# Designs tried in a protein design run: peptides against a protein of PDB entry 4GMN. Part 2

Target 1, 375 residues: chain A of PDB entry 4GMN
Amino acid sequence: RYANITLLALVTLASIGTDFQETLVKGNQGSRESPISAADEEWNGFDDADGDAMDVDQKSSSGEDQEEDYEEIDVKEDDEDDDDDSITSEMQADMERVVGADGTDDGDLEDLPTLRELIQTAVPQLIRLSNLPIDSDESLTIQSHALSALNNISWTISCLEFANGENANIHNAWYPTAKKIWRKTILPILEADSADLKLATQVTSLAWAVARVLHGETPTDGNPHRKFISLYHSSKQQAGGNSNSIEEPEDPFQGLGVKCIGVVGSLAHDPAPIEVNREVGVFLVTLLRQSNNVPPAEIVEALNQLFDIYGDEELACDKEVFWKDGFLKHLEEFLPKMRTLTKGIDKRTQPELRTRADEALLNLGRFVQYKKKHA

## One batch from the design tools (peptide; made by RFdiffusion4, then SolubleMPNN)

Design b1_p8_1_s3 (from b1_p8_1, 6 letters changed)
Fold by OpenDDE base, seed 3:
Structure b1_p8_1_s3 (fold): chain B 375 residues (1-375), chain A 8 residues (1-8)
Amino acid sequence: as target 1 above (375 residues)
Amino acid sequence: MFVPSFSP
């Protein structure tokens, strides 16, 4: 009884996070196509598949052929308009304020009561639930749902613009909570060294969402970038060996490899330690060099991360990593390979992957020209 | 600063 209420509450929190995200995306269709597709981890609902069919051996009593006239109860399909009333009027009002708010600098969420309760009340409980001792299948289920809810909330917040002091109140309220998610949820799960690829995917998605806001200010304790690089490599080894490959997600951009690249890319942004930036930059450039065995979606993500990390010539990583480690040469040598890769993607079967690859190819050409001009 | 061009 209490477990089912907790699960239902976690489900509802996960749904709320998705619906908020969809509405923010629909509202924000005028600005940068951030890879929002990574945040549309639809909460795949309760797989109530453990309907243990109690084989009720109903004894075949041979009772007579009474043609009971089944009155066709015209079950009016009441179109229960599943008014997916998931978006409360209070939630919608908070969203309209987020889209319209000239950022007040105070980390006060007085004008955003639903978002305030999510950050201040719900998220601390979700962190607690995700960090409980795992001693039963029920505790694993609770952890998974708590991670899904944290994922959806964190992704939704990561879709907000924080440039130029926009949404500064939300940023200031979220920032300490995001660091708490990192330290209390993400790091403990990464240190547990579980062979569970489902859990690894969930924690990596959450880590990406958190790192998209914290960037290089993400806590570097324990070198988490190396853990995600190791997870990238281990996931590739497992997919090659066992026929129980977790079905590659239908969306190429939802793959654990893409998520690992997104996390480590985000961790390498300024003001990340220069050695963290170097290790990530070398990893990303190495993927491009080894592109013959790398999924196209991972190449697209690795390119986007390289453009974002090294797009500013004023940053220390430009001089101390990009130029010093000779990344321009590797990017220039990759251009003809990227053209071949992009042309190999069928526009009919994979339209999104082809569009994003055409864009990444265009940007790669421009980025190489830009870097040659600012050498 | 490099600014990526997204295709609309």
Scores: peptide ipSAE 0.208, ipTM 0.846, DockQ to the pose 0.584
Fold by OpenDDE base, seed 5:
Structure b1_p8_1_s3 (fold): chain B 375 residues (1-375), chain A 8 residues (1-8)
Amino acid sequence: as target 1 above (375 residues)
Amino acid sequence: MFVPSFSP
């Protein structure tokens, strides 16, 4: 009885986290219908489709009016009243304020009561539930659902802009909670050295969402970047042996390998210790060198992480790692391989992977030119 | 600073 109530509450919190994500993404991007599937899906990322408004210059070509008689197909609107009344009026008002807020309010979460209760009341309980002793299948189920709810909430918050002081009130409320998730949920699970790849995938997804906000301010206690690098390598060794049991996610970007790269990339940003940055940078550059045996999605993610980490010439990691360890040469040597890799992706069968690979290839060319100019 | 472009 208590377990079923706890499970229902965890599923409800995971759903609210997903619905909140959808509404924030829809609010920022305008209405592009991405079909989101059922309340049980663990949300694992967003499309950073910064839709550059292509000014479609409507060149008015006066094409002749062929009056094709469109027969009115009387599409009966079956009013499936999907009473998706999951979002309360208070949640919607908080989402509208987050999307519409000119980020200058250093205020408390007083104007965001639902988000405040989510961060201050719900998340601390989820952290407690994720730390239960695993002594039964019931406790394992509770942990999994607590991780999924923490994942969805953490991803949702990681979609907010914070870089220029936007949403500073949300950032200030989230930051200590994000560090608490890291220290009390993520690190203990990583130290337990479980052979459970499902649990490893969940904790790695959560770690990425948390690290996307904390960046190089993520706690370095126990060298977590090395644990995620080890997990990356271990996952590759297991996939080669047991063809039977883990369905590779249909989305190439949802793979444990991509998630490991995203975590360690985020951990390596300034103000990360230079040795953490170096170990991650060497790992990422090594993936590019070994690209013949690396999935294309992991190459795309590794490139994006390298651009973000080393995009600023004023940072200590530019001089002490990028230039000192000769990364430019490896990126230049990889450029023709990336062109071949990208051209090998079928636009018809893998349109998203091809688009992201074309972008990463473009950025690699620009990045190499930028670094040569700032040498 | 390098800014990645997400548009081709």
Scores: peptide ipSAE 0.211, ipTM 0.854, DockQ to the pose 0.546
Fold by OpenDDE base, seed 1:
Structure b1_p8_1_s3 (fold): chain B 375 residues (1-375), chain A 8 residues (1-8)
Amino acid sequence: as target 1 above (375 residues)
Amino acid sequence: MFVPSFSP
């Protein structure tokens, strides 16, 4: 009886976290339609060089019009109004306030009661449940569901804008809780050195969501970046051996390798220790050098992390790592390989992977030019 | 500062 109620509560908290994420993503898409008025920089036209276009006489072969009678298949759109009434009116009101909130600098969530209850009441219980001794299949199930709920809540919060002091109240309320998730849930599971790839994937996803908010302020106790780098390498060794490998997720960006890259990239941001930044930067650049044996999605993620970590020339890591360890040369040497890799992705079978690879290739060219200009 | 033209 109690187990089923706890399981139902954990499934409900995991659902709430997903539905909240989807609605925040939809809300942020609506605000980006403000037309950035392209300032009228008069792009001086290409000089009309009078190149004589050779008249290639394309002979008009008259192919006969076969009128194929397309039967209008009246596809009744069954509007299955799946009124997934999972989003309470209070959650909707909190989401509308999060998108519209003038950031009060105090970590006061007085105006965000649902989010306050998630952070202050639910998350501390989920942390406790994730730390129970594993002595039964039931305790393992409870841990997995607690990790899923923590993951969904943490991902949702990580989708909020914080970079310009936006949502400062939410950031200030979440920050101590995120550090508690890291120290109480993530680190103990990483230290237990479990061979369970499912548990490793869950904790790595949660670690990425938490590290996307904490960045270089993530607790460095026990060198967690080395644990995730080790997990990355171990995951590649296991996939080659046992035919009972967890099916690679259909989404190439949901793989454990991508998640490990996302975690260590986030951990390497300023104000991370220069030694942590260096070890992560060398790991990421090494993936690019070994790109023939690395999944394309992991290359895309590794590039994005390198752009974010080393995008600011005023940071200590630019001088002490990027320039000192010669990363620009490795990025420049990788450009032709990235062009080949991106062109090798079929747009028909993997449209998202191809789009994100085309974007990462464009950004790599721009980043190399940017760094050459600020050398 | 470099800003990627397409941040995911």
Scores: peptide ipSAE 0.210, ipTM 0.859, DockQ to the pose 0.740
Fold by OpenDDE base, seed 4:
Structure b1_p8_1_s3 (fold): chain B 375 residues (1-375), chain A 8 residues (1-8)
Amino acid sequence: as target 1 above (375 residues)
Amino acid sequence: MFVPSFSP
């Protein structure tokens, strides 16, 4: 009786997490009836299928070549040494103040009482339930449902925009809780070295959702990136040996390999330690070099992660890893292989995989050109 | 900063 009430509560929490995602997504997207995922379905990622392509209609106005004789206006260099040192100090102080306020500023979720109760009341109980001693099939079932509920809540929150200070109240409320999920749920399960691939898939999905918000601020204690790289390699060795149908998910992007790439990519973002960034970057570039034996979906994810990690030339990882380890050359050498790989995907049988591979190929060409201009 | 292009 108590077990069934606990299970029903966990299923209800997982459903509320999914329904909240659907309402957030439908708030931005018009009336397409996406089928309500069953309350027992573990949400494994956002299908970026409805990327509203802002057609920047570049009206090529063929403006006529009027040779306007630009008179050489001798702009006197008035060396006004305006020491505008003032603005840099306040922006640094606000960033340090946001990091340094160990204030009990429970991110004010007064306007979001349901989300507040999910973060403050439900998630701490789910963390506790995910850490129960596994001594029975009932405790294993409770752990699995607690992980699914944490996954759905964490994915929902990871679909919110937090760039430019958007949703800062939600970010501030979630951030300490996300670190608790990482330290109390994810790390202990990864350290238990379980041969259970279902549990490994659940914890890796949850780890990706959490790492999509924490990025390089994800706790690096015990080198979790190496555990996910090891899990990636172990998953490939098991799939190659026994033709026992681990039902490869019908969606190629829901595979454990893709999830491992998504986690380690997210962990490698600034301000991650340069050694962590290097180990992840070398892993991702090595997948591209070995692409003949790598599923296309994992290549797409590895490319997207490489673009996100190394897209900013101002970051320390650009100089210390990307350029220093010669990643540009590996990306250039991979371009013809990516064209062959993408053309090999049948648009009729795998339309989404083909679209995402065509995009990743386009972005790879642009990224290589971008990096050559900013060398 | 590099910005990925999404295709519609």
Scores: peptide ipSAE 0.210, ipTM 0.855, DockQ to the pose 0.616

Design b1_p8_1_s4 (from b1_p8_1, 6 letters changed)
Fold by OpenDDE base, seed 2:
Structure b1_p8_1_s4 (fold): chain B 375 residues (1-375), chain A 8 residues (1-8)
Amino acid sequence: as target 1 above (375 residues)
Amino acid sequence: MFIPSFSP
């Protein structure tokens, strides 16, 4: 009885995290229907398809009124009370404020009461539940659902823009909580060195969401980047040996390998220690060199991470790692391989993977030209 | 700074 109530509350918190994400995506980005799956599924990652910086070019195109005469299909309201997990009016009002605010207010989450209660009340309980001793299938189920809820909330918050001081109130409220998730949930699970690939996928997804906000300010205690690099290699060894590999997710970008790359990429951003940046940068460049044996989605993610980490020439990692370790040469040598890889992806069977690979190929060509100009 | 380009 108490277990079922706790599980229901955890599922509801995971749903709330997903619904917030869907609404933030729909509000910030025009109607690209990416089907985010139902409340019971962990949001496994973002398809970075719509990382377009909002160049709000207000082109007032006068659309002509074509009155298409929609025939009223008298769909009988069969009142199936689908308990559509309806975003509460308070959640909707908080989401509308987050999407609509040029929020220069360094203020408290006073104007975002639902988000405040999620961060300040719910997340500390989820951290507690994710750290329960695993002594039963019930405690394992509670941990899994607590990780799912933390994942969905953390991903939702990671979809907010913070780079220019936007959403500073949310960032300031989340930042200490994100560090607490890292230190109290992520690190202990990574230190337990479990052979559970489901748990490894959950904790790696959560780690990516948290690291997308914390970047190089993510706690470097115990060198977590090496644990995720080790997990990447271990996952590849297991997939090659046993036909009981967790079904590779239907989406190539939801794979544990992509998530490991996303985590370590995010951890390597400034102000990360130069040696952390170097170890990650060498790992990513090594994937490109070995691209014949690497899934295309992992190559796309590794390229995006390399562009983000080394996109700024004023950062210490540009001089001390990118130029010093000769990364430009490896990127130039990879360019013809990337063209071959991208052309090998069937647009009919993998449209998303092909789009993201076409973009990463475009960006690779531009990035190589940029670095040659700034040499 | 390099800014990635996404396709519209």
Scores: peptide ipSAE 0.200, ipTM 0.849, DockQ to the pose 0.608
Fold by OpenDDE base, seed 3:
Structure b1_p8_1_s4 (fold): chain B 375 residues (1-375), chain A 8 residues (1-8)
Amino acid sequence: as target 1 above (375 residues)
Amino acid sequence: MFIPSFSP
């Protein structure tokens, strides 16, 4: 009973997080920002697969042929539009305030009561649940659902604009909580060295969402960027060996490799330590050099991360890493390979991947020209 | 600063 109520509450929190994210993405489609591939780990429902068919061996008593006229009960499919309007009117009002905010209100979360309760009440409990000792399949299930809910909330918040002091109230409320998620949920799971690729995918998605807000201010304790680089390489080795390849997600941008690149890219932004930036930058440039064996989606993500990390000539990483380590040469040498890669993607079967690759190719050409002008 | 250009 209590377990089922806890699971239902976690599911509901995950759903609310997704619905918030979808609404924010739909509202923000008027702004020219790339669709951040919402790493919607859509909560894939209850796998009610453990319907252990109790083989009730009920004896065949041979009762007679009464042709009971099955009146076709025309079950009107009441299209119960399960408008699972999981979005309460209070949630909708909070979303409308966030989307409509002219960014100038250093307001308190007093005006965002639902978001306040998510950050201040729900997230601390989710962190607790994700960090419980794993001693049963029930505790694993609770951890997975707690991670899913943390993921969806963290992604939703990461879709908000925080540039120029926009949403500063939300940023200031989230920032200490995001650091707590990192230290209490993400790092312990990464240190447990589990061979569970599902858990690794969930924690990496959550880590990306958190790192998209914290950037180079993400806690560097224990060199987490190296753990995600190691996870990237380990995931590639496992996919090549076992026929039980976890089905590559239908969306090429939801792959563990893309998520690892997104995390380490975000961790390398200013004010990250120059050595962290260098290790990540070398990793990303190495993917481009080895592109023949790298999925196109991972190349797109690695390029976008390189543009974001090294897009500002005033940052210390421009001089100390980009120019010192000769990244411009590698990007210029990659241009003809990127053209070939992008042209090889079928627009009919993979329209999104092709669009994002065409954009990344355009930006790569422009970025190389920009860097040559600012040399 | 480089600003990425999205295709419309």
Scores: peptide ipSAE 0.196, ipTM 0.840, DockQ to the pose 0.556
Fold by OpenDDE base, seed 4:
Structure b1_p8_1_s4 (fold): chain B 375 residues (1-375), chain A 8 residues (1-8)
Amino acid sequence: as target 1 above (375 residues)
Amino acid sequence: MFIPSFSP
């Protein structure tokens, strides 16, 4: 009796996470009915279909070439060596206090009582249920449903815009909870070294959803990026050997390999430790070099992650990893291979994969040009 | 900063 009530509650929480996502999506998107499938499906990501790229039509007004003779004003560079190396230990201590204030700044969710109850009441119980000792098929079922509910909630929250301080109250409420999911649910399951590929897929999906919000602030304890890289390689070895086809998901972007790439990509964002960034960047670039044996969806995801990680020239990882490890050369050498790969995808049988590969190819060309201009 | 371009 209690187990069935717990399972029904978990399924209901997973459904509320999905319905909340659909509501957020429908709130941002006008009435395009994409039916997100029923209550038992783990939400595995948002198709970023509605990148409303505000085409800022920079109407290049061809203003006429007035050759204004700019007199070389010899601006004497007064080398005022203002060694304002006063990154005061107070700013670092205030950043460490903002990070280390166990300030129960319960992000004020007064206006969002349902989301507050999901984060503050439901998620801590789901974390507890995902950590039950597995001693029975019932405990395994409870863990799976708790992971599905955590996945759907975490994905839903990861689809909120947090750029420019948007949804800061939700971010602040979620951030400590996301770290708790990582430390209490994700890491223990990854450390248990289970041969259960279903459990590995569930925890990797959840890890991606959590890492899409935490990025480089995801706890680095126990080098989780290496565990996901190892899981990636292990998944490829198993797929090659046993004709027990885990039915490759009908969607090529829902594969465990794509999810592993998405997790490690997200983990490598600033302010990730440079060595974490390097290990992930080398992994991603190595996939491109080995692309003949890599599914096209994983190549698309690896490219997108590389663009996001190394898209900002002001980040330490640009100088210390991208340029230092010579990633540009590998991206340039990959361009003709990507063109061949993309052209090899049939638009009739795999229209989405072909579209996303055409986009990733376009972006790769632009990214290489951008990096050459900012070298 | 590089901004990825999506196809419309």
Scores: peptide ipSAE 0.196, ipTM 0.848, DockQ to the pose 0.561
Fold by OpenDDE base, seed 5:
Structure b1_p8_1_s4 (fold): chain B 375 residues (1-375), chain A 8 residues (1-8)
Amino acid sequence: as target 1 above (375 residues)
Amino acid sequence: MFIPSFSP
C-alpha cells in the first residue's frame, strides 16, 4: 500500500517535470508539436531543433493556374480529446512568467509558487527517497523513480537561461538544491560502485542536468570527473562482450557515452580547477584522436563541449591547458576526419545525427580559425 | 570569445 502510493507520487512528479519541460519548449519555440513519449520516460535533454531560419527565397515564378478540383475528403477528425490536463492553471501561470520574465527581477520565488514548492518541498523528498538503503526490489524501484523525477526536474531547470542574470531568482533557489542533489544523491551512488548500467545511466543523466547549471562550481569532492571517465571506459568494455546489452537507445544522443561526455564537459568549465579542466580536455581530445572507434554522437558532444570550455580566450584554461597542451593541433588534424565522419552519416536514416554533425563540423572549422587568430 | 553557430 505505501509503496504503491509512493510510486504513484514519484510517477506524478516525473510527469510534472516533463509537462513543465514541454510548456517551456512550447513557450520558447511556439506551437511545434513534438510528441511526448509516455509518462514513464526519463527526459534526457532538449532538441535545439529550431536553428532553421528558412531563407524563404521568394522566387516569384508566375506558374499558371491549373485549377485541380480537389475533392474535399471529409476526414472526420475524431477529436480524441486526450485532455491530458495534467498542467494546473498555477503551473501554466508559473511557466508563462518564467518564459516572459525580463530577467531583471531579483524577486523571491513568491511569484512562482508551483516552482517554489517543486524546489523547496518536492526535491528534498526525492533526495531522501534516492538515499534509501537498497535492501529490496521495492527500494530499488523507489530509487529509480526518485532519480527519474529528479532528472526531469533538473533537466527542465537546466534549460532556463541564466546568462547575464536572467532568471536569477530561480537560479538562486535552485543552486543550493542542485549542490545538495550532487552531494546527497549523485556522489553516494557513484561511490557505491554498482555494476547496474540502468542505475549508472540514470545517475549520469541527472549529473549532466545538474552540471549544466553548476558548471565548474560543481563540488569537486572525490574527483567526480574521473568517475565519469571511468564509467565511460567501463561501459565501452561491457558493450563488446555480453548479449545482455541494454538495447542501445534508438536516439544516439541518449547513450551513456554521450551523457558521460556531457557531464565531464560541464564539470570542466570555469571556475573548475585547472587540473580538472586538463584531465577532461585530454579525455575529449583523446576521443577525437580515436574517432574511428567512437560513435558519431559522442564525437559531436565532445566537440561541442570543447567549444564551450575553450571558447573564451580570457579564461585561465585557454592559456594553461588549450595552448600549453597543444589542443589546436589535434583539432586541426581532426578536421579532415570529421568531414569524412559527417559525410558517412546517411541523412535519410539518421537526419538529426547528420544535422548535428554538420553543425559540429562547421563550428570546428570556425573554432580552429578563431584560435589561429587569437594565438 | 568564440560563439558557436549552433549552441548545443
Scores: peptide ipSAE 0.186, ipTM 0.852, DockQ to the pose 0.702

